# Ledger of designs, part 70: peptides against a protein of PDB entry 7Z53

Target 1, 150 residues: chain A of PDB entry 7Z53
Amino acid sequence: PRIKNQADCIPFFRSCPACPGSNITIRNQINALTSFVDASMVYGSEEPLARNLRNMSNQLGLLAVNQRFQDNGRALLPFDNLHDDPCLLTNRSARIPCFLAGDTRSSEMPELTSMHTLLLREHNRLATELKSLNPRWDGERLYQEARKIV

## One batch from the design tools (peptide; made by RFdiffusion4, then SolubleMPNN)

Design b2_p19_3_s1 (from b2_p19_3, 9 letters changed)
Fold by OpenDDE base, seed 4:
Structure b2_p19_3_s1 (fold): chain B 150 residues (1-150), chain A 19 residues (1-19)
Amino acid sequence: as target 1 above (150 residues)
Amino acid sequence: MVKRDDSDTRPTLEQLIYS
């Protein structure tokens, strides 16, 4: 190799190629995060994050909501629990933490916050209605079925 | 698809989604 000392290298790994199933010569990378449109920006792409985004205090299949604030009775995104929360650093007087969502950028701009909030509300609406329609469904099923619809 | 009982007067999922 041209570079003998590994410490001089920047670790940069190229994405794995997807298997070419046809005569397509254009290289596409494999998607290792999600296999379909699953609203991972809302639900997270990793299990630990997904669990943190869920309301685990009951079996209603709901996403976690803000415990301090509401928007005219409507849910807001829960706050994150970051050690060095950039939102807390932005306005120290307000002391409003960043929002927790499947997308870490949920607090970067109001548009993203709004979209994530909307989808969170929609999920919880769907889960609630699904519970009404299917009283015997447990929280996991409610969550997954609502997620499939979102 | 989850079937509903015809005697169930509750709104269908479709009605809830598109209301």
Scores: peptide ipSAE 0.000, ipTM 0.269, DockQ to the pose 0.021
Fold by OpenDDE base, seed 5:
Structure b2_p19_3_s1 (fold): chain B 150 residues (1-150), chain A 19 residues (1-19)
Amino acid sequence: as target 1 above (150 residues)
Amino acid sequence: MVKRDDSDTRPTLEQLIYS
């Protein structure tokens, strides 16, 4: 290693080299902590939230979807279960709860809502396709592999 | 579609799907 004195160092690795199989001399680095793209806005950054975002009623590795509404047959974000739901307080006549997503701001901006909806649909599409191709995979593996792709 | 870098040793989408 370049630094010989390790007494003052804390071993912590955040990246790994992408080793070329060819004569490419350029060494690229990949994220060693998370996926290449940190999609925490979709899956949450904490385990309890991640669990709530998943459809746990089956072993298909799917994210939870709205049970009341859909967009021309396409899934929408599920509603959150907030005690003091700001969406319900903002428009008392509409009585539409806030959406549940990895990003708590999913209901603050329509652009975020749309992007989260798109990524949720993509995850579920991928998980469904992965299940078709790999019937022996359980729900956890399907979820994780779809997550890696998203 | 962004072309995959030849130096990337991570599994391809195809490898993940059929693993």
Scores: peptide ipSAE 0.000, ipTM 0.218, DockQ to the pose 0.028
Fold by OpenDDE base, seed 1:
Structure b2_p19_3_s1 (fold): chain B 150 residues (1-150), chain A 19 residues (1-19)
Amino acid sequence: as target 1 above (150 residues)
Amino acid sequence: MVKRDDSDTRPTLEQLIYS
């Protein structure tokens, strides 16, 4: 960063450039998001993130939910485990980490948070109902089938 | 798609998608 005084900075990341071997003089950025309509905002665009978003403690095909807080018994997004968590850095009194979602912007605005929360709840609802309809399905199949519906 | 028979009280997949 060009900023010399970093005592009062908001942690923000610049996109990485794409460096193809061509003589194209125009700077392009890496597209970190999928070009498909695949609900990657919920499930992530990379396998490691996708796994972190899943509840791997059982075979119900559920997404991970917040373990500290609930909304009147309803699930909330799980917290992320970032080394330099911008949510913790910007609001030190609340000590609430950023939410973990497929889209890293899930904690930037309440509207995004709510939308991601709704989609999380919908996935878990679908997975639960699919388990009821198909008791012999394993967690992976439940997760994938619910994902296909979302 | 999984459908419900007359004796099944569980929702159909269609009901889950469009409810």
Scores: peptide ipSAE 0.000, ipTM 0.211, DockQ to the pose 0.020
Fold by OpenDDE base, seed 2:
Structure b2_p19_3_s1 (fold): chain B 150 residues (1-150), chain A 19 residues (1-19)
Amino acid sequence: as target 1 above (150 residues)
Amino acid sequence: MVKRDDSDTRPTLEQLIYS
């Protein structure tokens, strides 16, 4: 490996194997993500994560945003609440936690972070516009309809 | 492994790997 200092490494774990009924000699990984294109990288593939990604303080159907930082008034991804946060371990001076997104790899590369941030902003934009067009819609419907568009 | 606080309802890495 090129990185010799293990203290600066982001820990990754090998996926558990999938056990098909057939006698396949090659090791396949279990897939915990949705199998269809549903923007699960933004919304998560599981209901508990999806709820954590939402702004539940109101009925606007918005995704949660960063409470500490903004990009010239524009929303950023919220921080995750990980203990032994790998982002904190890799850059101890910056003390910036990993971002919370539907994809746990959202903080692995700036490009991913940017795309997740963009889609978060787009969702919130859509939900806001949908609210203006449909004032009687509740937060759940706004969220789901915005999600369908994204 | 990375731990999460009690407010995180997502499955842990341990649950995903060893379930």
Scores: peptide ipSAE 0.000, ipTM 0.211, DockQ to the pose 0.121

Design b2_p19_3_s2 (from b2_p19_3, 11 letters changed)
Fold by OpenDDE base, seed 5:
Structure b2_p19_3_s2 (fold): chain B 150 residues (1-150), chain A 19 residues (1-19)
Amino acid sequence: as target 1 above (150 residues)
Amino acid sequence: EVKRDDSDTRLTLEQLIDL
């Protein structure tokens, strides 16, 4: 990488180059924010965060879900446990804490919240089906296999 | 690459999408 000091860099990609053929001189850019969902933001790119995003209370390979609220019976993102929760401070009357997600911006951008919620639901659906098909698989294998599919 | 282990009836990715 050309950037030697990675400590001051935030990895954020807005677009990717697309070259359909070897003889095309026109470089097209694909909007990465609208066309591609990075699953690493759903699962967390670092191991400590990834573990916190998982439901570790059982061997079902599930991602953690909200324990207080559901959307018509469907899972929502879990709340984070922050000492100084900025979401609680933003609107003191609403008392809505920040969501726990692989992307810290999930509580700031409704689009990210929605995408993370959809992928969380899909992961848990896949993990549940994989458990049904492979009852001997442990939680780690279920989680990893579901993650690979997503 | 979903490694198909041939020993247990593993559903293919296509089969999982159709569920």
Scores: peptide ipSAE 0.008, ipTM 0.390, DockQ to the pose 0.029
Fold by OpenDDE base, seed 4:
Structure b2_p19_3_s2 (fold): chain B 150 residues (1-150), chain A 19 residues (1-19)
Amino acid sequence: as target 1 above (150 residues)
Amino acid sequence: EVKRDDSDTRLTLEQLIDL
């Protein structure tokens, strides 16, 4: 090798290829960072965040929802708990914290907020339906199966 | 396709979306 001292090397690993089931010659990579369905904006890409985004008070596999506000009975994103919450700083009179989502930018634009809210609602809808269809499924399975569908 | 563990009852994704 040109570089003799491995300490001088920057480790760079190529992503593993996904095996195509067909004669597709286009190489796709396996995503090891996110789930089968890349909805990390909803579920988070890190386990601690993912746990914070879940409703862990029951075994229904639901995402956490806002505890203070609802939209005509429909769920809203939960509030984040930031020390220096930029949303609180932006409008001190409103006292509305930033929303917690898998994407930290969820509160930067109404469009993002809306999309995350919709996907949260869809997840919870799916999890609820899955629970109805599979009453013996635990919260983890419900969450994961709903996540696969979203 | 959504499978039920304790039964042979299965729903398509389309059916689930329409619920």
Scores: peptide ipSAE 0.000, ipTM 0.319, DockQ to the pose 0.027
Fold by OpenDDE base, seed 1:
Structure b2_p19_3_s2 (fold): chain B 150 residues (1-150), chain A 19 residues (1-19)
Amino acid sequence: as target 1 above (150 residues)
Amino acid sequence: EVKRDDSDTRLTLEQLIDL
């Protein structure tokens, strides 16, 4: 890093540039998300991440929730399992890992954390209701149908 | 709209939100 005082630095990754062959003076970035409007911030844009965001221990089509903490009985985002977790590095005293979400910025902005938490709760609510309405649906179908509604 | 598996009952998105 070019900054000499690294004690006040928050680990942050800059997007890779996209340089089209045209004489465009404006620097573009590679889009690491989906190419269309969706809820990829909740579900992830890549299959491995999407699987990690799901509760795969049952056939209820639920998203994974925090196993350590709840908000008055309500679900919170699960913690990520990162080597060199930036949240752990930023605040060593709190010892709270970053949240796992479809958007990697979920732990950087409380607004995103809140929104992702709300959407996670809504997904799980919808999946639960869909299971009640359709008891024979498997976890994959419940997950996909809830995702379509969100 | 969401279908119930063993019934002809269909719920709209609005109905699901209100459940």
Scores: peptide ipSAE 0.000, ipTM 0.329, DockQ to the pose 0.022
Fold by OpenDDE base, seed 2:
Structure b2_p19_3_s2 (fold): chain B 150 residues (1-150), chain A 19 residues (1-19)
Amino acid sequence: as target 1 above (150 residues)
Amino acid sequence: EVKRDDSDTRLTLEQLIDL
């Protein structure tokens, strides 16, 4: 392998092959991610992850935000809690953990990070507006309705 | 038209986009 120090590597795993009905000679892989339109990269495709991405401290239906950093008062993605955090290992001086998002690749590409951040902000904006319009809605309803709009 | 249903002031998606 070109990289001798595996501790500095971001773990990428090859997915299982998909069998297309066509005689295509290329190896297709199963895509576990849903379409971009459903914003599963923001909300997570699995229920446990989806819950971890939410702010459960109140009934506002918000997504969790970074507790350490903000962008001129605007929310950033929360940090993940990884034992061997590849982001910490990649740049030890920066000491910035990987972000937690619905897509595990959020910290691998700045473009994804930006999009996730944008959609997180939009969700929280929508949830806030929905709360103002529907004061009787609980956090679950606010979250789900905001999610449908995003 | 934001149909305010008295029971659930559900702002329609259309109303939210206008905000």
Scores: peptide ipSAE 0.008, ipTM 0.352, DockQ to the pose 0.022; fails the geometry check

Design b2_p19_3_s3 (from b2_p19_3, 12 letters changed)
Fold by OpenDDE base, seed 2:
Structure b2_p19_3_s3 (fold): chain B 150 residues (1-150), chain A 19 residues (1-19)
Amino acid sequence: as target 1 above (150 residues)
Amino acid sequence: MVKRDDSNKTLTLEQLIAL
């Protein structure tokens, strides 16, 4: 096993049940994701998360990026602010927090991390180009138009 | 998908991706 210290706990929580109006013989989980194709893995399915994923320090419509690390000058996903961060718990020596993305699984697999990073970069590229083409657009419009393209 | 700039120029999605 990757985790050798058995005294450490992995903070897994049971999902909330869905409450269908009918006779519940089987406990189903509530769906926390959007049901339509909207790149919610990048932008989140809830407004508070969506806001946290945005760079709100300017009017460029950009997603938030990592402030500590870059990949050869290219943006990385921002770190999340989890109370019991599983990434910190699984590798205490590296001290690298989990990444913040629209999908909470963004740090579970390197493939997901890579795809989320690429989509974040693409959004920011698109928003930047849209700003160049449309200098009068505000940050909200830039964000939404870039989001529609992604 | 088609986008317009502030000058009412129409850009294709392909053009936006190529930028």
Scores: peptide ipSAE 0.000, ipTM 0.347, DockQ to the pose 0.022
Fold by OpenDDE base, seed 1:
Structure b2_p19_3_s3 (fold): chain B 150 residues (1-150), chain A 19 residues (1-19)
Amino acid sequence: as target 1 above (150 residues)
Amino acid sequence: MVKRDDSNKTLTLEQLIAL
């Protein structure tokens, strides 16, 4: 193994295999993302995750944002609530959890984090503008229309 | 394209991004 320190391992799980009905000898994995160009990296590929990514405290159709930190008044990705949070495990001094996004890799690289943050900000901007333009729209419609634009 | 309910106006994607 490349990592000699077993006490400080990065938790990384291998993808589940797809179970083909055929005698294929090559292991294929299940795709955890949608096959659509649907911004699933922002909104998630499954309903439970999608709900967790939303700000459900109001009817503005917004995505959830970080409650502890901001970037010069601009929103950051919310923190995830992972049992074995790899960000907490790898950097115990900073005690910064991994970010919650539609893509679980949102905290793997700063560039990816930045892109998810940008898209989250854009969604919330769009939802806010859509609310201004359409005061009668509910939070679900605002969210879906903003999502459709992103 | 998104409609504005009050004015029945349709905004283009470009217009929405520009706001």
Scores: peptide ipSAE 0.005, ipTM 0.379, DockQ to the pose 0.022
Fold by OpenDDE base, seed 4:
Structure b2_p19_3_s3 (fold): chain B 150 residues (1-150), chain A 19 residues (1-19)
Amino acid sequence: as target 1 above (150 residues)
Amino acid sequence: MVKRDDSNKTLTLEQLIAL
């Protein structure tokens, strides 16, 4: 039976096909996120998310880091602020929110969390070094240049 | 290649990663 109540439907949109310029029989989807490998898993693919991932408190071009926890002085991913945080629901005792990253799956697997953390650290390292090398660069330039390197 | 603003000294990506 066709579900008549739209409230019971999960909105699922099939990706649009890319127009092949040649007799390619393989249906490829259009990439609607980013045009190239740009570490969008770290930086996000949307401007609002990208802004939330940045440390906007200064002009150092840094990504936001965890304010509650550090790993021997090393940065960790910031926590997200989700209304219904699945991480809080799954582990009620630890009360650790999900991590905020460019990829929402950053908290699904420790391996992903680790990779996102590593890349966040690397970005912040690069931005810091770039600032040292280029004291006149503003936070936006530092962020973008570090992002290009990552 | 990262350009240094004041000295026109450019660091290679390799040099930047090694720092």
Scores: peptide ipSAE 0.000, ipTM 0.353, DockQ to the pose 0.024
Fold by OpenDDE base, seed 5:
Structure b2_p19_3_s3 (fold): chain B 150 residues (1-150), chain A 19 residues (1-19)
Amino acid sequence: as target 1 above (150 residues)
Amino acid sequence: MVKRDDSNKTLTLEQLIAL
């Protein structure tokens, strides 16, 4: 290690290396997520999460939104349903659960929350406009086409 | 690019963002 004084080191653990398939000396990490640029922070990397992020009550291809709160009529991220919700544990008086997003870190800082909220709003905007342009499209097609644009 | 089913017209990404 370049830093000899371990007392001043912040412990940071890297992911496990991916299996080398070639003589490439470059260490690749195992990616537990989807591809690098697919907006998985919005849509999730796994099908169960992706379904939970969707509004399945209709065929509009929309993402799920907060049912308790809005920002001047604008959608907010839905709440997660965690057994041991760290957001509830951190501030017991506010009783605000963590937000559900494709990225589990969506509630770690307001900037991330804001970005996820904006992308959720943009998806829902796009899906709504796509429905207007293509009235015969079903909810799955609307969702996927909006996702391709985001 | 996204197609409209009724007219087979393809809209550009820019057109979709502008809506």
Scores: peptide ipSAE 0.007, ipTM 0.376, DockQ to the pose 0.023

Design b2_p19_3_s4 (from b2_p19_3, 9 letters changed)
Fold by OpenDDE base, seed 4:
Structure b2_p19_3_s4 (fold): chain B 150 residues (1-150), chain A 19 residues (1-19)
Amino acid sequence: as target 1 above (150 residues)
Amino acid sequence: EVKRDDSDKTPTLEQLIYS
């Protein structure tokens, strides 16, 4: 390779090709998505972020929710904990931090905030129902199964 | 990937929509 130091490389992974099964010359990738809706923005694309988005205080497989505010009893996105929080800087009097979500733009666009909030609620709803149906499932399984459904 | 057992009670999409 042209770059000798692997640390200088930006990791970019290409999806594995699907088996053609015929004389098809067009390359097609394997679709590994199991969810009905692409909600990757809600769960985070990186494992450390994904873990931070989860409620790790119990084994209910829930996503973390805002601890300060609710919307008429409904969950809101949790706040991030940034040293230089741009949301706090834009309106210092409001003192509302940026939301923590899988997409870093969650607080930049209200529609993204709404979508993340909606899917957060849906995930937690599903996880709760799955827990009721499968009380022996641990938090990881509940989280993953709910994620697959969302 | 979480492997499913026969004891799993995963609702169908229809059940989720109309519940």
Scores: peptide ipSAE 0.007, ipTM 0.296, DockQ to the pose 0.030
Fold by OpenDDE base, seed 3:
Order: C-alpha cells, then structure tokens, then sequence
Structure b2_p19_3_s4 (fold): chain B 150 residues (1-150), chain A 19 residues (1-19)
C-alpha cells in the first residue's frame, strides 16, 4: 500500500555504504552529517537582538551571561527585560524573569534553555581560545570567528 | 579598539573541539 497524498510526505534518506577491501562482507555506513545545530537560535537573526545578546563591555567577543546566577561556576543565559514578563507573571513567588536568547521560546521549553546555555558556553569557550591564539583580535573579530565555528 | 593581527591563526575544528 502506498500513500496517495505525497504532498505531505517528508523524504528520508540513508547514507552510502562503505565496503572494506578485504574479504569482510560487513557493510559500514559512511560517516556523514545527519543533523545540524541552528546557531541562529543563540545569536539572533535581528541585529538589535544580536547586539543585546553580546557582552559589549569588553573586547573579548563574548556573549552576555547571567549576572545573578551561575551553575556551579558555569554561565547561564542572561535575563530579558520585558515590560510584562510572562515568566514573572506565571510564578510570582519565584520572581525569575525570562531568559534572553535568539529564540523567544527559550524560556518556554527547558530543552531549548539547555541547548542555548550549552551553545552560550561553547561560544564563550571558543572566543576565549581564539583570544589566546590571536591576542590582537578585537571583540568583533573574536565574536564573528567564534560564531562561524559554532 | 584593537587592530586586527595580520598573522592570525585559525585553528581547525578538531583543535577547537578537543583542546
């Protein structure tokens, strides 16, 4: 039986096989990129948002981090500054505002919050390494080069 | 403001991931 309406179908593909030159008949799959991370969720697609997500107080090319909380010394996403913050309105006793990220849904799904946090840490790690390798690079160069790698 | 270094070093992806 075949699906008649193929307009709603999503194609699925497998990678090519790799056969060894020996008498071994075991077929291995060629390693390929089967998934990707959209870093635009972290950096923002709009220039004003992208600037707000950066640490502009120095020339280290870093993304902004939370100024109130850390995770055992590791960085967390910065808080947003919304007029009617839905996170504050939902749980008034906690008084924790929404996180600032390239995706506005970052505070709605813990999975997104975690992913954004990891990518934030990775960017800052890369920027720090690039600064060590290239001490004369300014913040813009460090930020852009780290962004390309992420 | 810092000027760009002409002798820039761009590490490979492997160097960055496993450093």
Amino acid sequence: as target 1 above (150 residues)
Amino acid sequence: EVKRDDSDKTPTLEQLIYS
Scores: peptide ipSAE 0.018, ipTM 0.419, DockQ to the pose 0.042
Fold by OpenDDE base, seed 5:
Structure b2_p19_3_s4 (fold): chain B 150 residues (1-150), chain A 19 residues (1-19)
Amino acid sequence: as target 1 above (150 residues)
Amino acid sequence: EVKRDDSDKTPTLEQLIYS
């Protein structure tokens, strides 16, 4: 089933797995968002980028978060490390680098940045919850399972 | 580094969202 209120729906859908006992509409909403944004923009479509987007300092299966800034305690996208950072060039006084994401357009469009940030937070939330439920899962398992849910 | 166990306690999406 689809979300009933189509006025607030993103017109992109993809097939969702069977989730017994779950609200399928919620999964559809997430799928719609990820299909619209393309989850590869969050996780990266190439292995080197995907690894750079992950927090590899622990076995929690988390995506990397900004180490300099938070949004009222909530995670922000990590900064990229570009030699010729276009974000720094647009506003030299702000001194804010581009965000690191699976798509460079994330820093060009605030809407994408926001969506990627939300998906980052959701992934990390899911990974955290999965860790709580499955304490023996390693970081790779947590990361993959959380990614599958997103 | 934690070791994988054989238990499958994957929750439903509902459980994860409303936990």
Scores: peptide ipSAE 0.021, ipTM 0.466, DockQ to the pose 0.038
Fold by OpenDDE base, seed 2:
Formats: C-alpha cells, sequence, structure tokens
Structure b2_p19_3_s4 (fold): chain B 150 residues (1-150), chain A 19 residues (1-19)
C-alpha cells in the first residue's frame, strides 16, 4: 500500500535503495510485504523498543507519532535517533532521519513504511474507540487491548 | 484475541471497523 496524499507527505528517502546488487532485493521486499500480518513488526518484539514506540506522555494507550510531520492531518511514524543515521547520510540535503518502528527495515523499504504507518493509525484508532467505550481503562490496558485486536 | 467480561466493553473488530 501507499500513502495516498503525496502532497502532504514528508520527503521520504530510502536508506538502502532496492536496486540490483543492493542489500534489498525484490525477494526481500516481497517477503517483507507478506510478513505484514505479523503485528510484531509494528509493536516491536523487545520490551525496550516496544516502550520507545509508545506514547508515554498520556494514558491513552497510543503509539508514538511523528511530532514534525503529518499526512493531511493523519499520523506518520516517529523518527529514530541513530548516531549514524543512514537515511540522513543518503540524502544530506533532505535532512529526514530514519523512522522508528518495530522493524528496523522500515526506512529501507517504503512499502514497509506505508504498512507500518497504516497499522500505527489503526492502533491509535482502536485505542481511541476503546477509551470511549471504557473510560476507566488506563493507558496500559488500552494499549494491550488495541494490540490484541490488530 | 480480545478478552471480554461483564465489566468491559471490548468490541469485536467488525464493530470497530464498521461503527
Amino acid sequence: as target 1 above (150 residues)
Amino acid sequence: EVKRDDSDKTPTLEQLIYS
């Protein structure tokens, strides 16, 4: 899938282009696309990463979103904080860092970025609905329940 | 899998999508 509103999207550049002879092959991209059914790519498989992917500033059970950019008012993935950010190195003029996601390849493959963004939005939508239905649930419960639905 | 009990209002995925 693609982010539809291209005019309002941030300039995204791949850390590793999917060209012949590159680290990203057509097979790898296809395999990544088929793995989107595994939500662990969105939430992170390790606890420290999972915590970094969450919005911990409130009790809404949300995943963290980009604080600089939106796509026509819709959420984008947050930026990572890498020492030698390959996304910054590939295009120094753009100054767009790599995205933070459960899959480290998210910024290497725009297809992954799109799917992660979609699932990020879906999680936050679900958490919001669950909060409306269960106003006494704290952020942890909202996050976990939304995660189970995704 | 969504856990549900009498004290919770956890909707099905279908309810969340089409509500």
Scores: peptide ipSAE 0.018, ipTM 0.416, DockQ to the pose 0.024

Design b2_p19_4_s1 (from b2_p19_4, 12 letters changed)
Fold by OpenDDE base, seed 2:
Structure b2_p19_4_s1 (fold): chain B 150 residues (1-150), chain A 19 residues (1-19)
Amino acid sequence: as target 1 above (150 residues)
Amino acid sequence: MSDAELLAERSSQVLKIDE
């Protein structure tokens, strides 16, 4: 069943069924994530999301960071741009949007938020170090090489 | 191995790569 109350609950919906070509009688869900270990929780499983997660304002290969808040000078996850933002719906007083990450669940619990923040910081650290070691690398190569390490 | 230790290990692998 779908969660109908969007006032104080994070809305979750049951996944659509997958339609394999084979004669399978068991209802399977459509997988929206990559199956291999690629840190998709950080970088996303789709190209449009991956692009939104990147800092495209320069050629440093960095991930996007929060533009409003920092943790003692350290980067935080950027905010998402959801039409019906569940974080805004569940806590109207705080008025803090959900975080944008490769994993849409990044805002479900503090442990996930912390891990995604850590990995975002590590990527940006790696990309910065790689730029120092390889000044001729462009932003795309820096991003991809940092991604391979993470 | 903790997540912090794993990240430290990966970070130590950052090397200069010639084009």
Scores: peptide ipSAE 0.000, ipTM 0.255, DockQ to the pose 0.027
Fold by OpenDDE base, seed 4:
Structure b2_p19_4_s1 (fold): chain B 150 residues (1-150), chain A 19 residues (1-19)
Amino acid sequence: as target 1 above (150 residues)
Amino acid sequence: MSDAELLAERSSQVLKIDE
């Protein structure tokens, strides 16, 4: 293998199997996520994660963005705060942490990262526009309404 | 390559808009 030290690997775990109710031999996983198509890849499926994904410094209903880097003025995904950050382990010289997103796989591939970044930008755009249209809305309402649109 | 350039490569390859 290209990587000899397992400490330099990104950990992946196989989902638990669902209990079969019939003679179906195909292994299906247990779905423990949200019951709806609710863009949980952007917003998270648990309240603590959802809070961490939000910009709580204001009442604009925005998602958190990267504080160190931007792409020609455009927002990037914020960094996660992991004790054992696999992204820091895979490239120790670059020292770029994993990204924080609703989907923990956001740092697996650039395409995923880009899509999450796009949706984050879209949410923040929507929240900003909603604030402009509804100046009296608080941050929670802005966040939820933008989330509904996304 | 700078850290910023590396991050851009990781996070926004498909989102880059040519100036």
Scores: peptide ipSAE 0.000, ipTM 0.261, DockQ to the pose 0.031
Fold by OpenDDE base, seed 5:
Structure b2_p19_4_s1 (fold): chain B 150 residues (1-150), chain A 19 residues (1-19)
Amino acid sequence: as target 1 above (150 residues)
Amino acid sequence: MSDAELLAERSSQVLKIDE
């Protein structure tokens, strides 16, 4: 790092250097905030949110899914637990809460909802297959390896 | 085969869609 004295620095890093091949003169950047690939819409950017997005009831490395509704047996995004849930206020008769995702905008547009649902399904698919291929892997490893693939 | 190579191979297998 350019600044050697870090006594008064805020430890915030958005990216890290990545040197392609033997070319050390041009430095590219990888995501250092969430993952080397920015999939924060799936996994969140903060540890508490990331934990809430995970299915912690087992060691399968899965993301949490909706417990009330499914799409012909396929998983949907879990509901959030917002104190003042705007989704509940828009249609009080339906009483459908907003979705919980890494991106808070997941309930604002059907396109975003669909994309987040797709990526959630893909993660869970990958984690399931990784478990099949690696029966001895624990839930954390399954989650992280699936996350790396997504 | 290294652990990294094994992981890469297994990851590749996961991405294979059964036709």
Scores: peptide ipSAE 0.000, ipTM 0.266, DockQ to the pose 0.029
Fold by OpenDDE base, seed 3:
Structure b2_p19_4_s1 (fold): chain B 150 residues (1-150), chain A 19 residues (1-19)
Amino acid sequence: as target 1 above (150 residues)
Amino acid sequence: MSDAELLAERSSQVLKIDE
């Protein structure tokens, strides 16, 4: 093989094709995202991921935040729990896992990470304000209403 | 650079506004 050092190789897989009922010869990928503007990059496109992104320890409707680090008292994205975390594999010295967000690309570029962090902070700010305005709202309603605003 | 600073840099590169 041309590349002898395979220890640093990154596996890359082509997306699975969608099989429409029509005899279309054009290969299309399966859409894994919601088809409407719903800030799925923050909240995820699937229910299991959406639940993992939420702080389920209370009824404040908040998104989960990093438990190890803060930015001058401000929340950061929580870490993902990947079996083979590419962030850990590519930079073993820093030992910082990839971030968990609605978009799996949240850790690919600092700009994306920043935007996801901003939106997470905004959601939590909104949920907190909504709780103060509506003390009787439960966590689910707070989360959904904050999500609608974001 | 500390781990916290590195994480902050990764998370808030565009958000570096002194507010």
Scores: peptide ipSAE 0.000, ipTM 0.221, DockQ to the pose 0.031

